# Peptides against a protein of PDB entry 5YCA, part 49

Target 1, 132 residues: chain A of PDB entry 5YCA
Amino acid sequence: RSLPAERNPLYKDDTLDHTPLIPKCRAQVIEFPDGPATFVRLKCTNPESKVPHFLMRMAKDSSISATSMFRSAFPKATQEEEDLEMRWIRDNLNPIEDKRVAGLWVPPADALALAKDYSMTPFINALLEASS

## One batch from the design tools (peptide; made by RFdiffusion4, then SolubleMPNN)

Design b2_p10_7_s2 (from b2_p10_7, 3 letters changed)
Fold by OpenDDE base, seed 3:
Structure b2_p10_7_s2 (fold): chain B 132 residues (1-132), chain A 10 residues (1-10)
Amino acid sequence: as target 1 above (132 residues)
Amino acid sequence: PMSLDELEAL
């Protein structure tokens, strides 16, 4: 597969220590029709454009939003490029679709595989280690 | 389902 040409400069170095990012994560409870669910979120701001995106984890099963990862990593991607990547994820990884929230959500191992591809490893490690 | 934009905005 091919990924978009321009990547968020926030992710220029995939080898950085993730531990300073852990306290930047925040847990919140969201009410849904079938009951409450806790999410952990990490605010990721593009240092050039100053546009933020939130990386999201479901606290209960540690599923990570692959869609949010892609949108943060590739801020200038077209809808067609996103659709192609989401199709690749469906065909090659183990995504789940939750009726409460949109997008593709992947288990921790798949999230870390995507993080390597998107150069986001420190951020996903921090998100997975944060308390809920 | 709640959109990702809506989820981020909470």
Scores: peptide ipSAE 0.532, ipTM 0.932, DockQ to the pose 0.951
Fold by OpenDDE base, seed 2:
Structure b2_p10_7_s2 (fold): chain B 132 residues (1-132), chain A 10 residues (1-10)
Amino acid sequence: as target 1 above (132 residues)
Amino acid sequence: PMSLDELEAL
C-alpha cells in the first residue's frame, strides 16, 4: 500500500517513552440513543500547524479509531488516500464499524500495528494504557 | 452515526 508522503512532525520519533502521555488522556461519557458509552481521548497537536486532532479509544473494548489515527498522522492526505488506507485495513486487519460512531475502529493489536506504520507508537501505547 | 468531527467536538 501507499501512505501519504507528508507525515505530522509530531510523530518524528517512534521510540519515545509513552508514559508522559498517559496523564494527558481524558475519559468522557457520551450519551447515545442506545445508552452511554465512555471514550478515552488524547489531544495531539501538530507542532508546525498547531492544528489538533484527537486520538480516540472506546473504553469498553479498547477499540481505537483508525480513521483518527490516519488523519492525525497524515494531515494533508486526500480523501482518495484515506479511502485506500481504509480499504487496506478492511482487507488486512480486523476493524469494526460501530453504528454509533463513524470511521473504522480496530482492536489494540491492530492499532499498534498501524501505529508502527504511522510512527505514532508512543501515542497509541499511552491511549491504550490510560484509565477510563 | 456520529461523525468523528462531531465526536471530537463534544
Scores: peptide ipSAE 0.532, ipTM 0.932, DockQ to the pose 0.980
Fold by OpenDDE base, seed 1:
Structure b2_p10_7_s2 (fold): chain B 132 residues (1-132), chain A 10 residues (1-10)
Amino acid sequence: as target 1 above (132 residues)
Amino acid sequence: PMSLDELEAL
């Protein structure tokens, strides 16, 4: 598959120690029509544009928002490029579509596979290791 | 479902 040409410079080094990012994660209880759910979020700011995105984990089953990963990693991606990647994820990984929140959510192993592809492994490791 | 933008804004 083809990924967008330009990647967020925040993710220039996939080999960095993730542990300093763990305390930057925040847990939050969000109320939905069918009840509360806890999310863990990590603020990721593009060092050039200064535009932040939040990487998101469902605390209960550790599902990670693949859509948020993609949008953070590829800030200049077109909707068509996003759609293509989401289709690839559907065809090759094990995503879920949650009725409460938009986007594709993937289990930890899939999230780490995507993280490698997007060069954001430290951030996903931190998000997965953070307490809720 | 809640959009990702809405989720981030909470």
Scores: peptide ipSAE 0.533, ipTM 0.933, DockQ to the pose 0.978
Fold by OpenDDE base, seed 5:
Structure b2_p10_7_s2 (fold): chain B 132 residues (1-132), chain A 10 residues (1-10)
Amino acid sequence: as target 1 above (132 residues)
Amino acid sequence: PMSLDELEAL
C-alpha cells in the first residue's frame, strides 16, 4: 500500500526509548449513554506546526485508535488517503468499530504493526504500558 | 458515536 508522503517529524526515530513517555499518558473516565468507559490518552505535538493530536487507548481491552494514529502520523493527508488506509486496515488487520466512539480501533498487536509502518513505536508502547 | 475531535476535547 501507499502511505502519505509527508510524516509528522515527531516520529523521525522509531527506535527511541519509550519509557519517558509513559508518565505523560493520562487516564480519564468518559460518560456514555450506556455507562462510563476509561480511556488513556497521550498528547503528541508536531514539533514544527505545534498542532497536537491525542493517541487513544481503551483501558478495558487496550484497543488503540488507528484513526488517531494515522492523523497524527500524516498531518497533511487527505480524507481520501485516510479512507484508503482505513480500508487497508479493515482488509489486513483486526479492527473493531465501537458504537460509542468513531474511527477504527485495533488490538495491541495490530497497533504495534501500524506503529512500525508509521514510525510511532515508542509512542504506542508507552500508551500500552501506561496505567489506567 | 462520539467523534475523535470530541474525544480529544474532553
Scores: peptide ipSAE 0.533, ipTM 0.932, DockQ to the pose 0.957

Design b2_p10_7_s3 (from b2_p10_7 with T3S)
Fold by OpenDDE base, seed 2:
Structure b2_p10_7_s3 (fold): chain B 132 residues (1-132), chain A 10 residues (1-10)
Amino acid sequence: as target 1 above (132 residues)
Amino acid sequence: AMSLEELEAL
């Protein structure tokens, strides 16, 4: 598959220690029509543009928003590029489409596979290890 | 379903 050419410079080094990022994660309870659900969020700011994106984990099953990962990693990606990647995820991984929230959500192992592809491993490790 | 943008804004 083809990934967008320009990647967020925040993710220039996939080998960094993830532990300093753990305390930067925040848990939040959100009320939905069918009841509350807890999410863990990690604010990721592009050091050049200063535009933030939030990486998201569902606390209960540790599903990670692949869509948010992609948008953070490739901030200049077109909708077509995103659609192409989401199709690849559907065909090759084990995504979940939750009725409460948009986007594709993937289990931890799949999230780490994507993290390797997007050079986001420290951030996803931190998000997965953070308390909820 | 709540959009990702809405989710981030909460």
Scores: peptide ipSAE 0.515, ipTM 0.928, DockQ to the pose 0.980
Fold by OpenDDE base, seed 5:
Structure b2_p10_7_s3 (fold): chain B 132 residues (1-132), chain A 10 residues (1-10)
Amino acid sequence: as target 1 above (132 residues)
Amino acid sequence: AMSLEELEAL
């Protein structure tokens, strides 16, 4: 598959130590109509544009928002490019669609596979290791 | 469903 041409410069080096990012993660309880759920989030700011995105993990099963990963990694991507990637994820990985929250959410192994493709492995490792 | 933008804003 093809990915968008321009990537967030925050992710220029996929091999960096992830451990400094762990304490930057934050857990929060969010109230939904059918009850509370805990999410872990990591703020990722594009060093050039200064636009932040939050990488998101469901605390209970460690599912990670693939949509948020894509939007953070490819800040200039079109909606069509996003839709095509989400279709690829549906066809090749194991995403879930939770009625409470938008986007595709993938299990940890799939998140790490995407992280490799998007050059954001340290950030996903940190998000997965953070406490909830 | 809560949008990702709404989720980020909480």
Scores: peptide ipSAE 0.516, ipTM 0.928, DockQ to the pose 0.977
Fold by OpenDDE base, seed 3:
Structure b2_p10_7_s3 (fold): chain B 132 residues (1-132), chain A 10 residues (1-10)
Amino acid sequence: as target 1 above (132 residues)
Amino acid sequence: AMSLEELEAL
C-alpha cells in the first residue's frame, strides 16, 4: 500500500519513551442511546500547524480508532488516500464497526501495527496503558 | 452513530 507523503512532525521519532504521555490521557464517560461508555483520549497537536487531533480508545475492550490515527498522522491526506488506507485495514487487519461511533476501530495489536507504520508507537502505548 | 468530529468535540 501507499501512505501519504507528508506526515505530522509530532511523530518524527517512533522510539521515544511513552511514559510521559500517560498522564496526558483523559478518561471520559459518554452517553449513548443504549447506555454509557467510557473512552480514553489523548490530545495530539501538530507542532507546526497547531491543529489538534484526539487519539481515541474504547476503555472496555481497548479498541482504538484507526481513522483518528490516520487523520492525525497525515493531516494533508486526501479523502481518496484515507479511503484506500481504510480498505487496506479492512482487508489486512481485524477492525470492528461499532454502531455507536463512526470510523474503523482496531484491537490493541492491530493499533500497534498501524502505529509502527505511522510512526506513532509512543502515543499508542501511552493510550493503551492509561487508566479509565 | 456519533461522528469522530462530534466525539472529539465532547
Scores: peptide ipSAE 0.516, ipTM 0.928, DockQ to the pose 0.953
Fold by OpenDDE base, seed 1:
Structure b2_p10_7_s3 (fold): chain B 132 residues (1-132), chain A 10 residues (1-10)
Amino acid sequence: as target 1 above (132 residues)
Amino acid sequence: AMSLEELEAL
């Protein structure tokens, strides 16, 4: 597969210590038609554009939004590029589709695999370790 | 399903 050419400069260094990011995560209970669900979110701001994205974890099973990861990592990606990557994820990883929320959600191991590809490892580690 | 944009906005 081929990933978009331009990556969010926030993710220039995949080797940074993740622990300072843990307290920046926030847990939130969201009401859905079939009941409440808790999410953990981490605000990630592009240092050049100042546009934020939120990385999202379902607290219960630690599933992480691959779609949000992609959009944060590749802010100038086309819809076609996103669709191509989501197809790759479907074909190669173990995503779930939750009826309550859009996008592809992947288990922790898959999220960390994507994080390596997107140079987001510290951020995903922090998101996974944060309390809910 | 709630969109990711809606989820972020909460």
Scores: peptide ipSAE 0.517, ipTM 0.928, DockQ to the pose 0.977

Design b2_p10_7_s4 (from b2_p10_7, 3 letters changed)
Fold by OpenDDE base, seed 3:
Structure b2_p10_7_s4 (fold): chain B 132 residues (1-132), chain A 10 residues (1-10)
Amino acid sequence: as target 1 above (132 residues)
Amino acid sequence: ALSLDELEAL
C-alpha cells in the first residue's frame, strides 16, 4: 500500500518513552441512546500547524480509532488516500464498525501495527495503558 | 452515529 508523503512532525521519533504521555490522557463518559460508554482521549497537537487531533480508545474493549490515527499522522492526506488506507485496513486487519460512532476501530494489536506504520507507537501505548 | 468530529467536540 501507499501512505501519504507528508507525516505529522509530532511523530518524528517512534522510539520515545510513552510513560510521560499516560497522565495526559483523559477519560469521559458519553451518553448514547442505548446507554453510556466511556472513551479515553489523548490530545495530539501538530507542532508546526498547531492543529490538534484526538486519539481515541473505547474503554471497555480497548478498541482504537484507526481513522483518527490516520488523520493525525497524515494531516495533508486527501480523501482518496484515506479511503485507500481504510480499505487496506478492512482487508488486512480486524476492524470493528460500531453503530454509535463513525470510522474504523481496531483492537489493540492492530492499533499497534498501524502505530508502527505511522510512527505513533509511544502515543498508542500511552492511550492503551491509561486508566478509565 | 456520532462523527469523529462530533466525538472530538464533546
Scores: peptide ipSAE 0.461, ipTM 0.917, DockQ to the pose 0.928
Fold by OpenDDE base, seed 1:
Structure b2_p10_7_s4 (fold): chain B 132 residues (1-132), chain A 10 residues (1-10)
Amino acid sequence: as target 1 above (132 residues)
Amino acid sequence: ALSLDELEAL
């Protein structure tokens, strides 16, 4: 597959220690029509554009929003590029679609596989280790 | 379903 050419400079080094990012994560309870659900999120700010994105984890099963990962990693990606990657994820990983929230959500192992591809490993490790 | 933008805004 082909990923977008320009990547968020926040993710220039995939080998950094993730532990300083853990306390930056925040848990919140969100009310849905069928009941509450807890999410953990990590604010990721592009150091050049100063535009933030939030990486998102469902606390209960540790599913990570692959869509949020992609949008954070590739801020200039087209919708077509996103659609192509989401299709690849559907075909090659184990995503879930939750009726409460949009996008593709993947289990931790898949999230870490994507993180390697997107150079986001420290951020995803922190998100997974954060308390909820 | 909440969009990702909506989810981030909460």
Scores: peptide ipSAE 0.464, ipTM 0.917, DockQ to the pose 0.974
Fold by OpenDDE base, seed 5:
Structure b2_p10_7_s4 (fold): chain B 132 residues (1-132), chain A 10 residues (1-10)
Amino acid sequence: as target 1 above (132 residues)
Amino acid sequence: ALSLDELEAL
């Protein structure tokens, strides 16, 4: 597959220590028609554009929003590029589509595989380790 | 379903 050419400079080094990011995560309970669900969020701000994105984890099963990962990693990606990557994820990983929330959500191992591809490993490790 | 933008705004 082909990933977008330009990546968020926030993710320039995939090998940095993730532990300082853990306290920056925040858990929240969201009410849905069929009941509440807890999400853990990590605010990630592009240091050049100052545009933030939130990386998101479902607390119950630790599923991570692959769509949010992609949008954070590739801020100049087209919708077509996103669609192609989401198709690749469907074909090669184990995503779920939860009726309550948009996008593709992947289990922790898949999230870490994507994180390696997107150079986001410290951020995904922190998100996975944060309390809920 | 909540959009990702809506989820971020909560």
Scores: peptide ipSAE 0.464, ipTM 0.917, DockQ to the pose 0.949
Fold by OpenDDE base, seed 2:
Structure b2_p10_7_s4 (fold): chain B 132 residues (1-132), chain A 10 residues (1-10)
Amino acid sequence: as target 1 above (132 residues)
Amino acid sequence: ALSLDELEAL
């Protein structure tokens, strides 16, 4: 597969210690028609553009939004590039489509595989280890 | 279903 050429400079070093990021995660209960659900979110700000994106985890099963990962990693990606990657995820990983929220959500192992590809490993590790 | 933008805005 082909990933977008420009990557968020926030993710320039995939080897950084993730532990300082853990306290920056926040849990939030959101009400849905079928009941409440808790999400853990990590605000990731592009140091050049100052545009933030939130990485998201469903607390219950630790599913992580692959779509949000992609959009954070590749802020200038086209819709076509996103669609291509989401198709790859569907074909090669184990995504979940939840009726309550949009995008593809992947289990922890898949999220870490994507994190390696996107150079986001510290951020995904922190998101997975944060309390809910 | 909530969009990702809506989810982030909550």
Scores: peptide ipSAE 0.462, ipTM 0.917, DockQ to the pose 0.952

Design b2_p10_8_s2 (from b2_p10_8 with T3S K10Q)
Fold by OpenDDE base, seed 2:
Parts: structure tokens; sequence; C-alpha cells
Structure b2_p10_8_s2 (fold): chain B 132 residues (1-132), chain A 10 residues (1-10)
């Protein structure tokens, strides 16, 4: 597969210690028609553009939004590039499509595989380890 | 379904 050429400079070093990021995560309860659900979110700000994206985890099963990961890692990606990657995820990983929220959500192991590809392992480790 | 943008805005 082909990933976008330009990556968020926030993710220049995939080897950084993730533990300082853990307390930066925040849990929130969202009310849906079928009841409440808790999400854990981590604000990731591009150090050049100063544009933030939020990485998202469903607290209950630790599913991670692959779509949010991609958009944070590749802020200048085209819709076609995103569609291509989402198709790859569908074909190669184990995503879920939750009726309550948009995008592809992947289990922790898949999220970490994507994190390696996107050079954002510390951020996903922190998001997974944070309390809800 | 709630969009990711709306989810993040909550």
Amino acid sequence: as target 1 above (132 residues)
Amino acid sequence: AMSLEELEAQ
C-alpha cells in the first residue's frame, strides 16, 4: 500500500517513552440513543500547524479509531488516500464499524500495528494504557 | 452515526 508522503512532525520519533502522555488522556461519556458510552481521547497537536486532532479509544473494548489515527498522522492526505488506507485496513486487519460512531475502529493489536506504520507508537500506547 | 468531528467536539 501507499501511505501519504507528508507525515505530521509530531510523530518524528516512534521510540519515545509513552508514559508522559498517559495523564494527558481524558475520559468522556457520550450519550447515544441506545445509552451512554465512554471514550478516552488524546489531544495531538501538530507542532508546525498547531492544528489538533484527537485520538479516540472506546473504553469498553479498547477499540481505537483508525480513521482518527490516519488523519492525525497524515494531515494533508487526500480523500482518495484515506479511502485507500481504509480499504487496506478492511482487507488486512480486523476493524469494526460501530453503528453509533463513524470511521473504522480496530482492536488494540491492530492499532499498534498501524501505529508502527504511522510512527505514532508512543501515542497509541498511552491511549491504550490510560484509565477510563 | 455520530461523525468523528462531532465526537471530538463533545
Scores: peptide ipSAE 0.474, ipTM 0.920, DockQ to the pose 0.983
Fold by OpenDDE base, seed 1:
Structure b2_p10_8_s2 (fold): chain B 132 residues (1-132), chain A 10 residues (1-10)
Amino acid sequence: as target 1 above (132 residues)
Amino acid sequence: AMSLEELEAQ
């Protein structure tokens, strides 16, 4: 597969210690028609554009939004590029589609695989380790 | 389904 050409400079170093990011995560309870659900979110700001994206984890099963990862990692990606990557995820990983929230959500192991591809391992490790 | 943008806005 081909990933977008330009990556968020926030993710220039995939080897950084993730622990300083853990306290940056925040838990939130969202009310849905069928009841509340807790998410953990990590604000990731592009140091050049200053545009933030939030990486998202479902607290209950630790599913991570692959869509949010992609959009954060590749802020200039086209919709076609996103669609191509989401198709690849469907074909090669183990995503779920939750009726309550949009996008593809993947289990922790898959999230870490994507994180390696997107050079954002410290951020996903922090998101997974954060308290809910 | 709630959009990711809406989820971020909560």
Scores: peptide ipSAE 0.477, ipTM 0.921, DockQ to the pose 0.985
Fold by OpenDDE base, seed 3:
Structure b2_p10_8_s2 (fold): chain B 132 residues (1-132), chain A 10 residues (1-10)
Amino acid sequence: as target 1 above (132 residues)
Amino acid sequence: AMSLEELEAQ
């Protein structure tokens, strides 16, 4: 598959220690029609454009939003490029569909595989280790 | 379904 050419400079080094990012994560409770659910989020700001994106984890099963990962990693990607990547994820990984929230959500192992591809490993490790 | 943008806004 082909990924977008330009990547968020926040993710220039995939080998950095993730532990300083853990305390930057925040838990939030969202009320849905069938009851509350807790999410853990990590604010990721592009150091050049100063545009933030939030990486998202479902606290209960540790599913990670692949859509949010892609949008943070590739801020100039077209909708067509996103659609192609989401199709690849459906065909090659193990995404879940949750009627409460939009986008593709993947289990921790798949999230870490994507993190390697997107050069986001420290950020996803921190998000997975943060308390809820 | 809640959009990702709406989820981020909470």
Scores: peptide ipSAE 0.476, ipTM 0.920, DockQ to the pose 0.965
Fold by OpenDDE base, seed 5:
Structure b2_p10_8_s2 (fold): chain B 132 residues (1-132), chain A 10 residues (1-10)
Amino acid sequence: as target 1 above (132 residues)
Amino acid sequence: AMSLEELEAQ
Protein backbone atom coordinates (compact mmCIF):
# COMPACT_ATOMS: atom_id res chain seq x y z
CA ARG B 1 0.00 0.00 0.00
CA SER B 2 0.93 3.64 -0.35
CA LEU B 3 1.12 5.91 2.67
CA PRO B 4 1.12 9.72 2.52
CA ALA B 5 4.43 11.25 1.49
CA GLU B 6 4.89 13.60 4.43
CA ARG B 7 5.12 12.31 7.99
CA ASN B 8 4.99 14.19 11.29
CA PRO B 9 8.62 14.96 12.22
CA LEU B 10 7.79 13.95 15.80
CA TYR B 11 8.15 10.37 14.56
CA LYS B 12 11.57 10.68 12.92
CA ASP B 13 13.14 7.91 15.04
CA ASP B 14 11.18 4.72 15.68
CA THR B 15 13.90 3.25 17.91
CA LEU B 16 13.88 5.74 20.78
CA ASP B 17 13.24 4.69 24.38
CA HIS B 18 9.51 4.89 25.11
CA THR B 19 9.69 4.99 28.91
CA PRO B 20 9.91 8.80 29.24
CA LEU B 21 6.55 9.03 27.48
CA ILE B 22 4.68 6.79 29.94
CA PRO B 23 4.12 9.45 32.63
CA LYS B 24 2.86 11.84 29.97
CA CYS B 25 -0.19 9.69 29.38
CA ARG B 26 -3.46 10.59 31.10
CA ALA B 27 -6.52 8.54 31.94
CA GLN B 28 -10.01 9.96 31.48
CA VAL B 29 -13.45 8.65 32.30
CA ILE B 30 -16.10 9.43 29.72
CA GLU B 31 -19.81 9.03 30.36
CA PHE B 32 -21.76 7.27 27.63
CA PRO B 33 -25.47 6.53 27.49
CA ASP B 34 -24.85 2.93 28.57
CA GLY B 35 -22.29 3.82 31.25
CA PRO B 36 -18.78 5.13 31.83
CA ALA B 37 -15.65 4.03 29.99
CA THR B 38 -12.01 4.85 30.67
CA PHE B 39 -9.58 5.97 27.99
CA VAL B 40 -5.86 6.64 28.15
CA ARG B 41 -4.55 9.46 25.98
CA LEU B 42 -1.13 10.74 24.96
CA LYS B 43 -0.69 14.26 23.63
CA CYS B 44 1.58 14.32 20.59
CA THR B 45 2.66 17.72 19.32
CA ASN B 46 4.16 18.23 15.88
CA PRO B 47 7.44 20.02 16.63
CA GLU B 48 7.25 22.11 13.45
CA SER B 49 3.60 23.13 13.28
CA LYS B 50 2.98 22.93 17.06
CA VAL B 51 -0.36 21.28 16.32
CA PRO B 52 -1.26 18.63 18.91
CA HIS B 53 -3.08 15.36 18.40
CA PHE B 54 -4.06 12.78 20.99
CA LEU B 55 -3.35 9.09 20.66
CA MET B 56 -6.15 7.13 22.32
CA ARG B 57 -6.41 3.75 24.07
CA MET B 58 -9.48 2.07 25.51
CA ALA B 59 -8.38 1.11 29.00
CA LYS B 60 -10.51 -2.02 29.26
CA ASP B 61 -9.21 -3.98 26.25
CA SER B 62 -6.21 -1.84 25.24
CA SER B 63 -7.63 -1.12 21.78
CA ILE B 64 -5.88 1.79 20.09
CA SER B 65 -7.47 4.29 17.73
CA ALA B 66 -5.88 3.62 14.36
CA THR B 67 -7.60 6.70 13.00
CA SER B 68 -5.89 8.90 15.58
CA MET B 69 -2.55 7.25 14.80
CA PHE B 70 -2.94 7.97 11.11
CA ARG B 71 -4.01 11.56 11.60
CA SER B 72 -1.10 12.21 13.96
CA ALA B 73 1.46 10.52 11.70
CA PHE B 74 0.29 12.15 8.47
CA PRO B 75 -0.87 15.69 9.22
CA LYS B 76 -1.20 16.65 5.55
CA ALA B 77 -3.06 13.53 4.44
CA THR B 78 -6.28 13.94 2.49
CA GLN B 79 -9.54 12.38 3.54
CA GLU B 80 -9.22 10.05 0.57
CA GLU B 81 -5.81 8.88 1.76
CA GLU B 82 -7.22 8.25 5.23
CA ASP B 83 -10.17 6.33 3.81
CA LEU B 84 -7.85 4.16 1.73
CA GLU B 85 -5.68 3.35 4.75
CA MET B 86 -8.71 2.54 6.89
CA ARG B 87 -9.92 0.17 4.19
CA TRP B 88 -6.48 -1.45 4.15
CA ILE B 89 -6.68 -1.88 7.92
CA ARG B 90 -10.11 -3.50 7.62
CA ASP B 91 -8.79 -5.89 4.97
CA ASN B 92 -5.47 -6.80 6.60
CA LEU B 93 -5.77 -6.33 10.38
CA ASN B 94 -8.40 -6.99 13.05
CA PRO B 95 -10.12 -3.68 13.81
CA ILE B 96 -13.26 -3.11 15.81
CA GLU B 97 -15.89 -0.45 15.31
CA ASP B 98 -17.30 0.52 18.69
CA LYS B 99 -20.69 2.19 18.49
CA ARG B 100 -19.73 4.62 21.26
CA VAL B 101 -16.69 6.15 19.57
CA ALA B 102 -15.76 7.01 16.00
CA GLY B 103 -12.93 5.58 13.90
CA LEU B 104 -11.24 2.21 13.70
CA TRP B 105 -9.81 0.72 16.87
CA VAL B 106 -7.25 -2.07 16.71
CA PRO B 107 -5.86 -4.52 19.28
CA PRO B 108 -2.37 -3.96 20.70
CA ALA B 109 -0.56 -6.25 18.24
CA ASP B 110 -2.17 -4.52 15.28
CA ALA B 111 -1.45 -1.11 16.79
CA LEU B 112 2.22 -2.02 17.04
CA ALA B 113 2.22 -3.22 13.44
CA LEU B 114 0.78 0.12 12.35
CA ALA B 115 3.22 1.92 14.63
CA LYS B 116 6.09 0.29 12.78
CA ASP B 117 4.64 1.43 9.46
CA TYR B 118 4.07 4.96 10.77
CA SER B 119 7.34 5.13 12.78
CA MET B 120 5.40 5.60 16.05
CA THR B 121 6.58 2.56 18.05
CA PRO B 122 7.81 4.43 21.17
CA PHE B 123 4.55 6.34 21.45
CA ILE B 124 2.33 3.30 21.10
CA ASN B 125 4.43 1.29 23.56
CA ALA B 126 4.12 4.11 26.09
CA LEU B 127 0.38 4.38 25.55
CA LEU B 128 -0.04 0.64 26.06
CA GLU B 129 2.06 0.57 29.24
CA ALA B 130 0.47 3.60 30.91
CA SER B 131 -1.82 3.05 33.88
CA SER B 132 -5.53 3.73 33.75
CA ALA A 1 -20.89 7.74 18.27
CA MET A 2 -18.61 10.30 19.88
CA SER A 3 -16.20 11.83 17.37
CA LEU A 4 -12.47 11.71 17.93
CA GLU A 5 -12.48 15.49 18.19
CA GLU A 6 -15.08 15.31 20.96
CA LEU A 7 -13.04 12.61 22.69
CA GLU A 8 -9.98 14.85 22.63
CA ALA A 9 -11.99 17.75 24.01
CA GLN A 10 -13.11 15.85 27.13
Scores: peptide ipSAE 0.479, ipTM 0.921, DockQ to the pose 0.963

Design b2_p10_8_s4 (from b2_p10_8, 4 letters changed)
Fold by OpenDDE base, seed 3:
Structure b2_p10_8_s4 (fold): chain B 132 residues (1-132), chain A 10 residues (1-10)
Amino acid sequence: as target 1 above (132 residues)
Amino acid sequence: AMSLDELDAL
């Protein structure tokens, strides 16, 4: 696969300590037609463009939005590049599609694999360790 | 399904 050339400068160092990010995560209950579900969210702001994205974890099974990870990591990616990566994830990882929310969601181990590829390891570690 | 943009806006 081919990842986009330009990456969010927020993720310039994949080796940073993740623990300071844990208290920045927030749990939120969202109401859906079939009942409430809790998500843990981490606001990630591109220091250059000042555009924020939320990294998201489903509290129940710790699934993480791969689509949100990609969009945060590669803010200038084309739709074609996103589609290519999502197809790769379907073919090589273990994503789930939840009828309540859009995008591909992956289990913790897959999220950490993607985090390594996208240079987001501290942020995903924090998101996984945060309370719900 | 709720879109990711809608989730970000909550």
Scores: peptide ipSAE 0.398, ipTM 0.905, DockQ to the pose 0.898
Fold by OpenDDE base, seed 4:
Structure b2_p10_8_s4 (fold): chain B 132 residues (1-132), chain A 10 residues (1-10)
Amino acid sequence: as target 1 above (132 residues)
Amino acid sequence: AMSLDELDAL
């Protein structure tokens, strides 16, 4: 697969200590038609564009939104590039279907694999370690 | 399903 050429400068260093990011995460209960679900969110702001995206974890099973990761990592990606990556994730990882929320959601191990590819490891580690 | 943009806006 081919990832977009330009990456969010927020993720320039994949080796940073993630622990300072843990307290930046926030747990939130969201009401859905079939009942409430808790999500953990980490606000990630592109330092150049100042556009924020939230990285998202389902508290129940620690699934991470791969789509949100991609959109945060590659803010100038085309829809075609996103579609290509999402297809790759479907074919190569273990995405979880959830009727309540859009996008592809992946288990922690897959999220960390993507984080390495997207240079987001500190952020995903923090998101996974944050309390819910 | 709630969109990712909607999730961000909550």
Scores: peptide ipSAE 0.394, ipTM 0.904, DockQ to the pose 0.901
Fold by OpenDDE base, seed 2:
Structure b2_p10_8_s4 (fold): chain B 132 residues (1-132), chain A 10 residues (1-10)
Amino acid sequence: as target 1 above (132 residues)
Amino acid sequence: AMSLDELDAL
């Protein structure tokens, strides 16, 4: 697969300690037609553009939004590039498509694999360790 | 389904 050329400078160093990010995560209950669900969210702001994206975890099964990871890591990616990566995820990982929310959601191990590829390991570790 | 943009805005 081919990942986009430009990466969010927020993720320049994949080796940083993740623990300071844990208290920055926030749990939120969201109401859906079939009932409430809790999400854990981490606001990630591009230091150059100042544009924020939220990384998101479903509290119940710790699934992580792979689509949100991709969009945060590659803010200038085209829809075609996103589609290519999402196809790769479908073919190589174990994503789920939840009827309540858009995008591909992957289990923790898959999220960490993607985090390594996107240089987001500290952020995904923090998101996974945060309380809900 | 709720979009990711909608989720971000909540």
Scores: peptide ipSAE 0.394, ipTM 0.904, DockQ to the pose 0.914
Fold by OpenDDE base, seed 1:
Structure b2_p10_8_s4 (fold): chain B 132 residues (1-132), chain A 10 residues (1-10)
Amino acid sequence: as target 1 above (132 residues)
Amino acid sequence: AMSLDELDAL
């Protein structure tokens, strides 16, 4: 597959220590028609554009939003590029589609595989280790 | 389903 050429400069170094990011994560209860669900989110701000995206984890099963990862990592990606990557994820990883929330959500191991591809490893490690 | 934009806005 081909990933977008330009990556968010926030993710220029995949080898940084993740532990300082853990306390930046926040748990939030969201009310849905069928009841509440807890999410853990990490605000990731592009240092050049100052545009934020939230990385998201479902607390119950630790699923991570792959779509949010992609959008944060590749701020200039086209819809076509996103669609191609989401199709690749469906074909090569183990995503779930939850009827309550949009996008593809992947288990922790898949999230870390994507994080390596997107140069987001410290951020995903922090998100996975944060309390809920 | 709640959109990712809606999730970000909460």
Scores: peptide ipSAE 0.395, ipTM 0.904, DockQ to the pose 0.893

